# Designs tried in a protein design run: peptides against a protein of PDB entry 8OXM. Part 34

Target 1, 371 residues: chain A of PDB entry 8OXM
Amino acid sequence: FKAEFRLAGGVNLPKIIDCVGSDGKERRQLVKGRDDLRQDAVMQQVFQMCNTLLQRNTETRKRKLTICTYKVVPLSQRSGVLEWCTGTVPIGEFLVNNEDGAHKRYRPNDFSAFQCQKKMMEVQKKSFEEKYEVFMDVCQNFQPVFRYFCMEKFLDPAIWFEKRLAYTRSVATSSIVGYILGLGDRHVQNILINEQSAELVHIDLGVAFEQGKILPTPETVPFRLTRDIVDGMGITGVEGVFRRCCEKTMEVMRNSQETLLTIVEVLLYDPLFDWTMNPLKALYLQQRPEDETELHPTLNADDQECKRNLSDIDQSFNKVAERVLMRLQEKLKGVEEGTVLSVGGQVNLLIQQAIDPKNLSRLFPGWKAWV

## One batch from the design tools (peptide; made by RFdiffusion4, then SolubleMPNN)

Design b1_p10_3_s3 (from b1_p10_3, 5 letters changed)
Fold by OpenDDE base, seed 4:
Structure b1_p10_3_s3 (fold): chain B 371 residues (1-371), chain A 10 residues (1-10)
Amino acid sequence: as target 1 above (371 residues)
Amino acid sequence: SPVLLELLAS
């Protein structure tokens, strides 16, 4: 370990440390404190299994369909070491950084990211119709710019084309795998893009198994397919490469039903894996900037010996786990809204749901569905 | 989390 560390900013002050391996190679690591990395570690293992399934199929292997993974080593319930995603940037940082974000650089006459957020926060408690109208106004005055990521990073036209293709494949794979695992919408910060590969890395996998649907503002999309995500694919958008890669990924997932059900069943009943949404986690994920002032939860986790009967907790947990497994089985059968769909029909429905401005307008404004 | 990446962006 080098004696020097960098702080990654913000509340939990994670430490970026450089480690020299026994091979003499320097490896950057992120040391998190006050965070449970077990869910991230479990989800990385599930992604590795999905990648194994995708590599066995000739059609997905030829397309190099993979979900990017990172190494997670949980050290305790509140600490761990992450592989630092060197050469990655959050898509949110590239797009909507206050100083030099791509929206500000390429669209200086559009609404600022702050103005967009303010407008959507003002309607957060209003009707779906009013949310939709304001979302459409925001979208009209905040035009996509994510196409410029590949144009800035890859100056050679042949490299640029291959990297845009790699990006599109990465979005497709992560979208379908994310849907199957119920990851839902992903905050723009929680999606990293690799500056060399143009592949996405999904981090902080704290919402899985459709637990985003039980948030105070429920998720309304199967995965993040916002306007900037689509703009990064270029002029074809969701058509052609993206759709075909989604279909081929979904085909592999559906054909691997028994394997995926068995893996998820083991995980859902693992007493060391808390995947359930709790009220504190829900508040943390959808906290309003105005609510930051008073709730320093002194996590005195010790004193609420609420002797809720262990039996009623176990029965409630089992019913939630069974419901998650049933819904996973439906997804893997192509059952959507009580109808059995083909792979193409199911993928089409999911794409339409993910790009629908009515669904996007109902998302939590903190997740920036206009980006 | 959004917080981890606000953490990484700060």
Scores: peptide ipSAE 0.006, ipTM 0.405, DockQ to the pose 0.152; fails the geometry check
Fold by OpenDDE base, seed 2:
Structure b1_p10_3_s3 (fold): chain B 371 residues (1-371), chain A 10 residues (1-10)
Amino acid sequence: as target 1 above (371 residues)
Amino acid sequence: SPVLLELLAS
């Protein structure tokens, strides 16, 4: 390891370190402290399995449908090493950075990111009707700009078009696989974009198996398909390439039901894989100061060994695990709201749910549903 | 690595 390190941005101030491998090659590593990387490592293995399924199918292979993965080495329950995703940027940093964000650059007369956030925080404890009205006002005065990402990075028109297609395919694949796995906490800092490939890298995989629905403010969308995410697809939006890639991904997932259920079952009953939402994690996710700059002292969650009182906690855990498996089986059968849907019908419902302003207005303000 | 342990402890 080199003697010097750099701080990455964010509340936990992860350390970027350079290491020299036994092969003499320098590699950048992200060292996270006070964070459980075991969940990220497990979810990366599930994504690698999903990629294997997608590569076996001729239609998804021809479309190059993949989820971007990164290496995770958990070192303890509170520490680990991530592969540094060199040449990636958080979509939030590109879009809503206070100094040079794309919204400020391309839409200087719109509401600032801070004004949008403040307006949505003011209504956080209000009715769904008041949240919807303020969300619509914010959306009217904060217009999408993510189309400019590919335009800034790819000056050649043929390359630009190819990269916009790569982006659209990446959004489709990650959205459907993320939905099947019940991946939550898809805020704009947990989604990176590769500046060379235009593919998305999903990070911080700590909300899975629909555990986002049991947060104090429940998640109301199946995946992030906000206005900027759609704007990055260009003039066709969710129609054409995105929809077809979602349908082909969903087809492979549904046709792989037995494999997916078996793997998820093993993971749900792995005593080393804590996927359940706990009150402290819920508070940490939805009481984070929205300003990335405030070093909130990480509550030393004392290692209160929650001695799982064996009998009643095991029965409650087993019932939650069974419910997760049942819901996964329903998704893989195309059962939505008690109705069996075709792949096209299921994908259509999920798209409509993800873009519905009523669902988006109900999300936690820190999710930034207007972006 | 000692450096990694110090970086994780700091």
Scores: peptide ipSAE 0.000, ipTM 0.420, DockQ to the pose 0.036
Fold by OpenDDE base, seed 3:
Structure b1_p10_3_s3 (fold): chain B 371 residues (1-371), chain A 10 residues (1-10)
Amino acid sequence: as target 1 above (371 residues)
Amino acid sequence: SPVLLELLAS
């Protein structure tokens, strides 16, 4: 290891360490403290399995449909090492950085990212109608700019076009697989973009199996398909390449139903894989910046073992696991709201749900649904 | 953690 480390930023201040391998190659690693990386490690294995299924199918292989994965080595319940995604940036850092963000550079007369967040926080406790009206005002005064990512990074027109296609395919593949697995918490800091490939890397996989729907502010979209995500696809938006790649990914997932159910069943009943949402995790994910000042670290993690009878916890857990498996089976059969849909019908419904401003306006303001 | 110190010492 090199004696020097760098900070990656963010609340947990992860450390970037440079390692020289036995092959003489330098490799960056991210050391996270205070995070349980076991969920990330398990979800990376599921993504690798999904990639194997996508590579076996001729139509998805020809389209190079893959989810970007990273290596995770969990060291404890609160520490681990990740392969640092060298040459990636959070989409939030590119779009809404206060100093040099793309919105400020390309749309200097629009609302600031801070003004948008403030307006949505002011209506957080209001009706859905008031949230929708303020969200529409924010969206009108905060126009998409993510098309400029590929234009800044790829000056050659042929390379630019190829990278925009790689981006669109990456969004489609990760959106459909993320929906099948019920992946939540897809805020702009949990999605990285590779500056060389234009592919997305999804990080912080701790909200899975639709556990985002049981947050204090429930998630109302199947995946992130916000206006900037769509703007990065270029003039066709969600039509053409994106839709076709979603359909081909969904075809492979539905045709792999037995394999996916068997894998998820083993994971749901693994006593080492804590995928359930707990109140402390829910509070952490939806905490207000203003509430950070009063949380003195004097919450002794007194092991108040809520000695809820082990039997009642186990019965509650088993019922939640069964419900997750049933919902996964429904998704893989194309059952939406009690109706069996074709692959095209199911993908269309998911796209409409993800772009609906009524669903987007209901999300937690920290998710930044206007970006 | 001790494990991180061992990993950094290796």
Scores: peptide ipSAE 0.000, ipTM 0.400, DockQ to the pose 0.029
Fold by OpenDDE base, seed 1:
Structure b1_p10_3_s3 (fold): chain B 371 residues (1-371), chain A 10 residues (1-10)
Amino acid sequence: as target 1 above (371 residues)
Amino acid sequence: SPVLLELLAS
């Protein structure tokens, strides 16, 4: 390892380190402390399985449908090493960086990212109607710019077109796989884009199996399909390539029901894999700037030995696991709101739910649904 | 490495 490190920012201050392998090659690694990487590691294994299923199917293989993965090595319950995604940038950093973000560069007369966040935080405790009205005002004064990512990076028109297709396919695959696994909406800093491939890499997979629905502000979308995410697809938006890639991904997932259920069942009942949402994790994910003062760093997650009888914990866990498996089975059968849908019908419903301004306006303001 | 352990402990 080199003696020097860089900070990646954030509360846990993850450290970017360069190491020299036994092969003499330099490799960049991200070291996370005070974070449980087991869930990330498990989700990467599930993504690798999904990729295997997608490569076996001729229609998804022809479309080059894959979810990008990275290497995770958990070292303890609170530490691990990740492969650093070299040549990637968080979409949030590209879009809403305070100095040189694409919104500021291309739309200098729009609301700032800070003004948008402030307006949405002011209505956080208000009615759904007031949230919707303010969200629509924010959206009118904060127009999407993510189309410019491919235009800046790919000057050749043929390359530009190919990379927009790669992006659109990556969004489609990750959206459907993410829906099946219940990843839900993804914070803009937890979606990386590769500057060479235009493919997405999803990081920090701490919310899975629809646990986002039990947060203090429950999640209301099946996946992130915000206006900038759609703008990156270009003039066709969600129609054409995106929809067809979602349908083909969903066909493979539904046709692989038994395999996916078996894998998820093994994971849900693994005593070493805590996927459940706890109150501290929920508070961490939806922290307000005002709440930073009450989170003494000494909340050892270990001291909540709530001596709930082992039997009551186990029964409550088993009921949640059963409910997750039942909901996964419903998704893989195309059961939505008690109705069996075709692949096209299910994908259409999910797209409509994900782009609905009423659903987006109800999300936690920290997740920046206007971006 | 010692540096990795220090980085994980910090």
Scores: peptide ipSAE 0.000, ipTM 0.406, DockQ to the pose 0.037

Design b1_p10_3_s4 (from b1_p10_3, 6 letters changed)
Fold by OpenDDE base, seed 4:
Structure b1_p10_3_s4 (fold): chain B 371 residues (1-371), chain A 10 residues (1-10)
Amino acid sequence: as target 1 above (371 residues)
Amino acid sequence: SPILEELLSS
């Protein structure tokens, strides 16, 4: 290890370290403290399995449909080492960095990211109608700019076109696999874009199996398909390449039902894999800036031996696991709202749900659904 | 490694 480290930013202050391997090569690693990397590690394995299924199918292989994965080495329940995604940037940092974000650079007369967040926070406890009206006002005065990512990074027109296509395919693959695994919406800082490949890397996989639906502000979208995510695809948006890649990914997932159910069943009942949403995790994911003052995490996690009878916990857990498996089976059969849909019908429904401004307006303001 | 432990404890 080199003696110097860099901060990657964020609440947990992850540290970027340079390591010399036994092969004499320098490798960057992200050291996370106070974070359970087991869920990330398990989800990376599931993504590798999905990638294997996608590579076996000729239509998805020809399209190079893959989810980008990274190496995770859990060191403890609260620490681990990640392969640092060198040459990646959080999409949120590119779009809404306070000093030099793409929105500020390309749309200097639009609302600031702070003004948008403030407006949506002011209506957080209001009706769905009031949330929708304010969300539409925010969207009108905060126009998408993510098209400029590929334009800035790829000056050659042929390279630019191929990279925009790679981006669109990456969004499609991650959206459909993310839906199947119930990853839900993703915070803009938890989606990295590779500056060389234009592919997305999803990090911090702490919400899976639709556990985002039981948050204090429940998720209302199957995956993140916000205006900037769509703008990065170019003028066709969700039509053409994106839709076809979603359909081909969904076809592979549905045709792999037995394999996916078996894998997820093993994971849901793995005593080492805590996928369940707990109140502390929910508070962390949807913490309000006003609530930061009182919660000094005197998480002396040791003393609440709430002797809840082990039997009642186990029965409640098993019922949650069974519901997750049933819902996964429905998704893989194309059952949506009690109706069996074709692959095209199911993908269409999911796209419409993900881009619906009524659904987006109901999301937690901290996740910035207007970006 | 001591550096990793120090980095994880800080």
Scores: peptide ipSAE 0.006, ipTM 0.445, DockQ to the pose 0.038
Fold by OpenDDE base, seed 1:
Formats: C-alpha cells, sequence, structure tokens
Structure b1_p10_3_s4 (fold): chain B 371 residues (1-371), chain A 10 residues (1-10)
C-alpha cells in the first residue's frame, strides 16, 4: 500500500488507496469502513450469474448485454475492500457538480441543483398533488443534459454512436436485472459511468429485494429511468434499442426462472446475509441534512439489544423471505398487479412506471428524481 | 496490513 490516501467523500469517509500487487502492478482500492459490504459482495455474485445467463443466450450475447461488476472483499461485518472503478465518474458528479456540472455548463439559466432540491424538500410532507406540481415546475426549469456526456468524451461520430449504444444497452440490462432483484431507484451518486466504455457501474447495493418499498418514503419506480438517464440514450429515448434490450434481458431472466429462484432462495435464508431493512438503515438512507447531528451517536450503538425473542424474529423473517420469493416468482412469470403479461407487455409497464412524473414526484427528494 | 488496519479503524 502507498502511504497516501484520498477521500471519496460521504459520511463514512471511504478511502481510496493505491496498492502494488505481488505482480508489481499498481491497483486502486476503495477501503470502506463502518459499512456492511456483504450485501454488495452477494449482489456482485448475483450479477455475475445474470451475466453468465446473458452470455449463454444468442440474442443477448449478440447485443453484448452485461452488468458491470467490481470485486468486493468483505473483511468484517462493517469493513471491506472494493476494487475502485478507475476511469468512472458518478453520474451525479458529471450532471450536478457544484463547480462545473453539465447542468450548470449547458443550462446556466435553469434552476441550480440546490434550488431544485430545496423546492422538492419544501413539499416533502405535502400532498401527492402539490409534489407533482412542484416536480413539474422543477422539470420545466431543469432540462436534461446527459446527452452531452457522450458528445464530450467521444468526438469521432462513429465512436460516439457506438458508445451511445453501449450506454443504452447498459441502462437496459441493469434496469431489468435491477428490477428482478428489487434494487429499485438508485441515487445518482451510486451509479457510475465508465468514461471509456459509456457503461454503467452500480455501487452501494444496500437496498435489494424491494426493501426500498418499506422506506419512510417508499420507492415508486421499478428502476431509475429519470430524464437525464433517458437523455443519454439520444433522440430515440426509451424507444428502439433500449426497449429491445430490456425485452431480450427479460426473456433471459424469465426463461431462467428456476435457476434465479434457487439462487435467491439460498441467499434469503443465508444467516450471514442480512438483506432486511432495519430502522437505522432506513433513517440513514433518507437522512435530511438537519438530521445528521442527531444520528451520529446512534449509528455506533451496538446491535446487542436486538436479541429479543429469536422465535418471533425468525417467524417474521421467514414470512418476509417467503413474500420476497413469491414476488420474485411473479416477476419471472410476468405477473404484474394480478395480470399475466407478455415480455413486451411487462417491459412496457415497467418503462411507463419508471418514467411517470407522478411516480417520480413521490420519490424521496434526496434521491433527486429530476436528474 | 498495518496501513489497511489503520485505515479501517480510523
Amino acid sequence: as target 1 above (371 residues)
Amino acid sequence: SPILEELLSS
């Protein structure tokens, strides 16, 4: 290890370190303290399995449909080492960086990212109607700019076109697999984009199996498909390449139902894999800037007091695990809202749900659904 | 490694 480190930012102050391997190669690593990396490690394994299924199918292999993965080495329940995604940037950093973010550069007369967040925070406790109206005002005055990512990085028109297709395929694959695994909406800082491949890397996988629906502000979208995410696809948006790649990914997932159910069942009943939402984790994920002062003492409280009646906890856990498996089976059968849909019908419903401004306006404002 | 343990403890 080198003696120097860089901070990646955030409450847990993850440290970027440079390491020389036994092969003499320098490698960057992210050291995360105070966070459970077991869920990230497990989800990376599930993504590798999904990639194996996608590579076996001719249609998905031809389209190069993959989820980008990174190496996770959990060292303890609260610490581990991640392979740092070199040559990636958070989409949130590219879009809404305070100094030189793409919104500020390309749309200098629009609302600032701070003004948008403030307006949406002011209506957080208001009706769904008031949230929708303010969200539409924010969207009108904060126009998408993510098309410029590929235009800035890829000056050759043929390369630009291929990279825009790679991006669109990456969004499609991650959206459908993310829906099947119940990853839900993803914060813009937890989606990295590779500056060379234009592919997405999803990090911090602490919400899975639809546990985002039991947050204090429940998720209302199956995956992140916000206006900037769509703008990065270019003029066709969700139509054409994106839709077809979603359909082909969903076909492979549905045709692999038995394999996916068996894997998820083993994971849900693994006593070392805590995927359940707890109140402290829920508060952490939806913290307000004002609440940072009160939660600092309680995040260090020993998990010792949750040793209440093991039998009642186990029965409640088993019922949640069974419900997750049943819902996964429904998704893999194309059962949505009690109706059996074709792959095209299911993918269409999911796209419509993900882009609906009424659903987006109801999300937690901290997750920036207008970006 | 001592540096990794220090980085995880800090």
Scores: peptide ipSAE 0.005, ipTM 0.432, DockQ to the pose 0.037
Fold by OpenDDE base, seed 2:
Structure b1_p10_3_s4 (fold): chain B 371 residues (1-371), chain A 10 residues (1-10)
Amino acid sequence: as target 1 above (371 residues)
Amino acid sequence: SPILEELLSS
């Protein structure tokens, strides 16, 4: 390791460290402090399995449907090393950076990201009707611009077209696999885009197995398919390539039911894999100051060894694990709201749920559903 | 998890 480190910014002040490998190559690594990277490491292994399933199928292999993965080395319960993906940017940084974000550059007369956020915070404790009305006003005055990402990065028209397809495929694959695994907390800083491939990299995988639904403000969408996410697909939006890639991914997932259930069962009962939502984690996720710049001192959550009173906690845990497995089995059978759907019907329902402004307006303001 | 590596290698 080099003696010098850089700060990557953000609340947890992750350290970028250059290491020299045994091969003599310099590699950048992100050292996160105070984050449990075990969940990220486990979810990356599940994504690698999903990629293996997608590579075995001829239809998904031909479409190059993959989830981008990164190396995670957990060092402790509160520290680890992430592979720093050079040439990735958070979609939020590109879209809603205060100085030079794409919304400000391309839509200077729209509401600022701060104005949108403030309006949605003001209605956070209001009715669903009031949230919906304000969300629609925000959306009218904050028009999508993510189409410009590929246009800025890829000047050659043929390359531009291929990269837009790569983006659309990446959104489709990650959306369906993310839905199957119940991946939550898909805010604009937890989704990176590769500036060379236009593929998405999902980070901070600490909300899985629909645990986002038990947050104080429950998650109401199956995945992030907001207006900017759709705008990046170009003129066809969710139709054509995106829908077909979702259907082909869902087909592979449903046909791999036994493998996926077996893997998830092993994970749910792994005593080292804490996937359950706790009140402190819930508070941390939804009390984060929306201003990324405020160094709030992370409260030392004292290691209160909550001595799990063995019997009642084990029974409650087992019931939650069983319910997660049952819900996963339902998803893999195409059971939605008590009805068995075809792959096309299930994908259509999920798309409609993800783009519904009523569902989007109910999300926590920090999720930035208008972006 | 070692069990996941074993399930992935099978």
Scores: peptide ipSAE 0.007, ipTM 0.484, DockQ to the pose 0.021
Fold by OpenDDE base, seed 3:
Structure b1_p10_3_s4 (fold): chain B 371 residues (1-371), chain A 10 residues (1-10)
Amino acid sequence: as target 1 above (371 residues)
Amino acid sequence: SPILEELLSS
């Protein structure tokens, strides 16, 4: 290990350390001291399995459809080491950094990221109609700029075109795999972009199996397909390459139903894998900036053990696990809202749900659905 | 490792 460390930023202030391997190669590692990395480690194994299925199919292999993975070494329930994704940046840092963000650089007369967040926070407790109206006003005055990522990083037109295709394929693969696994909390800081490959790296995999739907503000979209995510695909948007890559990914997932169900069943009943949403985690994910001042640490750990009888906890857990498996089986059969859809019909429904401004306007303001 | 424990404790 080198004696120096760097901060990666973010609430938990993860430390970047440089390590020299036995092969003499320098490798960056991210040390997290407050996060449970076990869920990330398990989800990375599931992503590796999905990548194996995608590599076996000729159509997805030819398209190089993969979900980006990173190495996770959990050390405890609150600590671990990640392989640092060198040459990645959070999409939120590129888009909405206060000083040098792409929105401020390319759209200086639009609303600031702070003004957009403030407007959406002011309507957070209001009707869906009022949220929709304010979201449409925010969107009108905050136009997408993510097309400029590839234009800034890739000056050669042929390289630029190939990287835009790599980005579009990465969004498609991660969106469909993420939907099948019920991956939530896809805010702009939990999605990194690789500055060399233009591929996405999804981090903080702590909201899975549709547990985002039971948050105090429930998630209303199957994956992140916001206006900037679409703008990064260029003039074709969600049509052509993105749609075809979603369909081919969904085809492989549906044809691998038995394998995916067996893997997820083993994981759901693993006593070391806590995937369930708890009230403390829900509070942490949807904290208001105003609530930071009143959280005096007088959480007396009065272990009010809700002595829910061990039997009632186990029965409630088993019922939730069974419901997750049933919903996963429905997705893999193409059952949406009680109707069996073709791969093209299912992918179309998911795209429409993800881009619907009525669904986007209902999300927690911290998710930044206007970005 | 001592360095890892120090980084996790700080």
Scores: peptide ipSAE 0.005, ipTM 0.445, DockQ to the pose 0.036

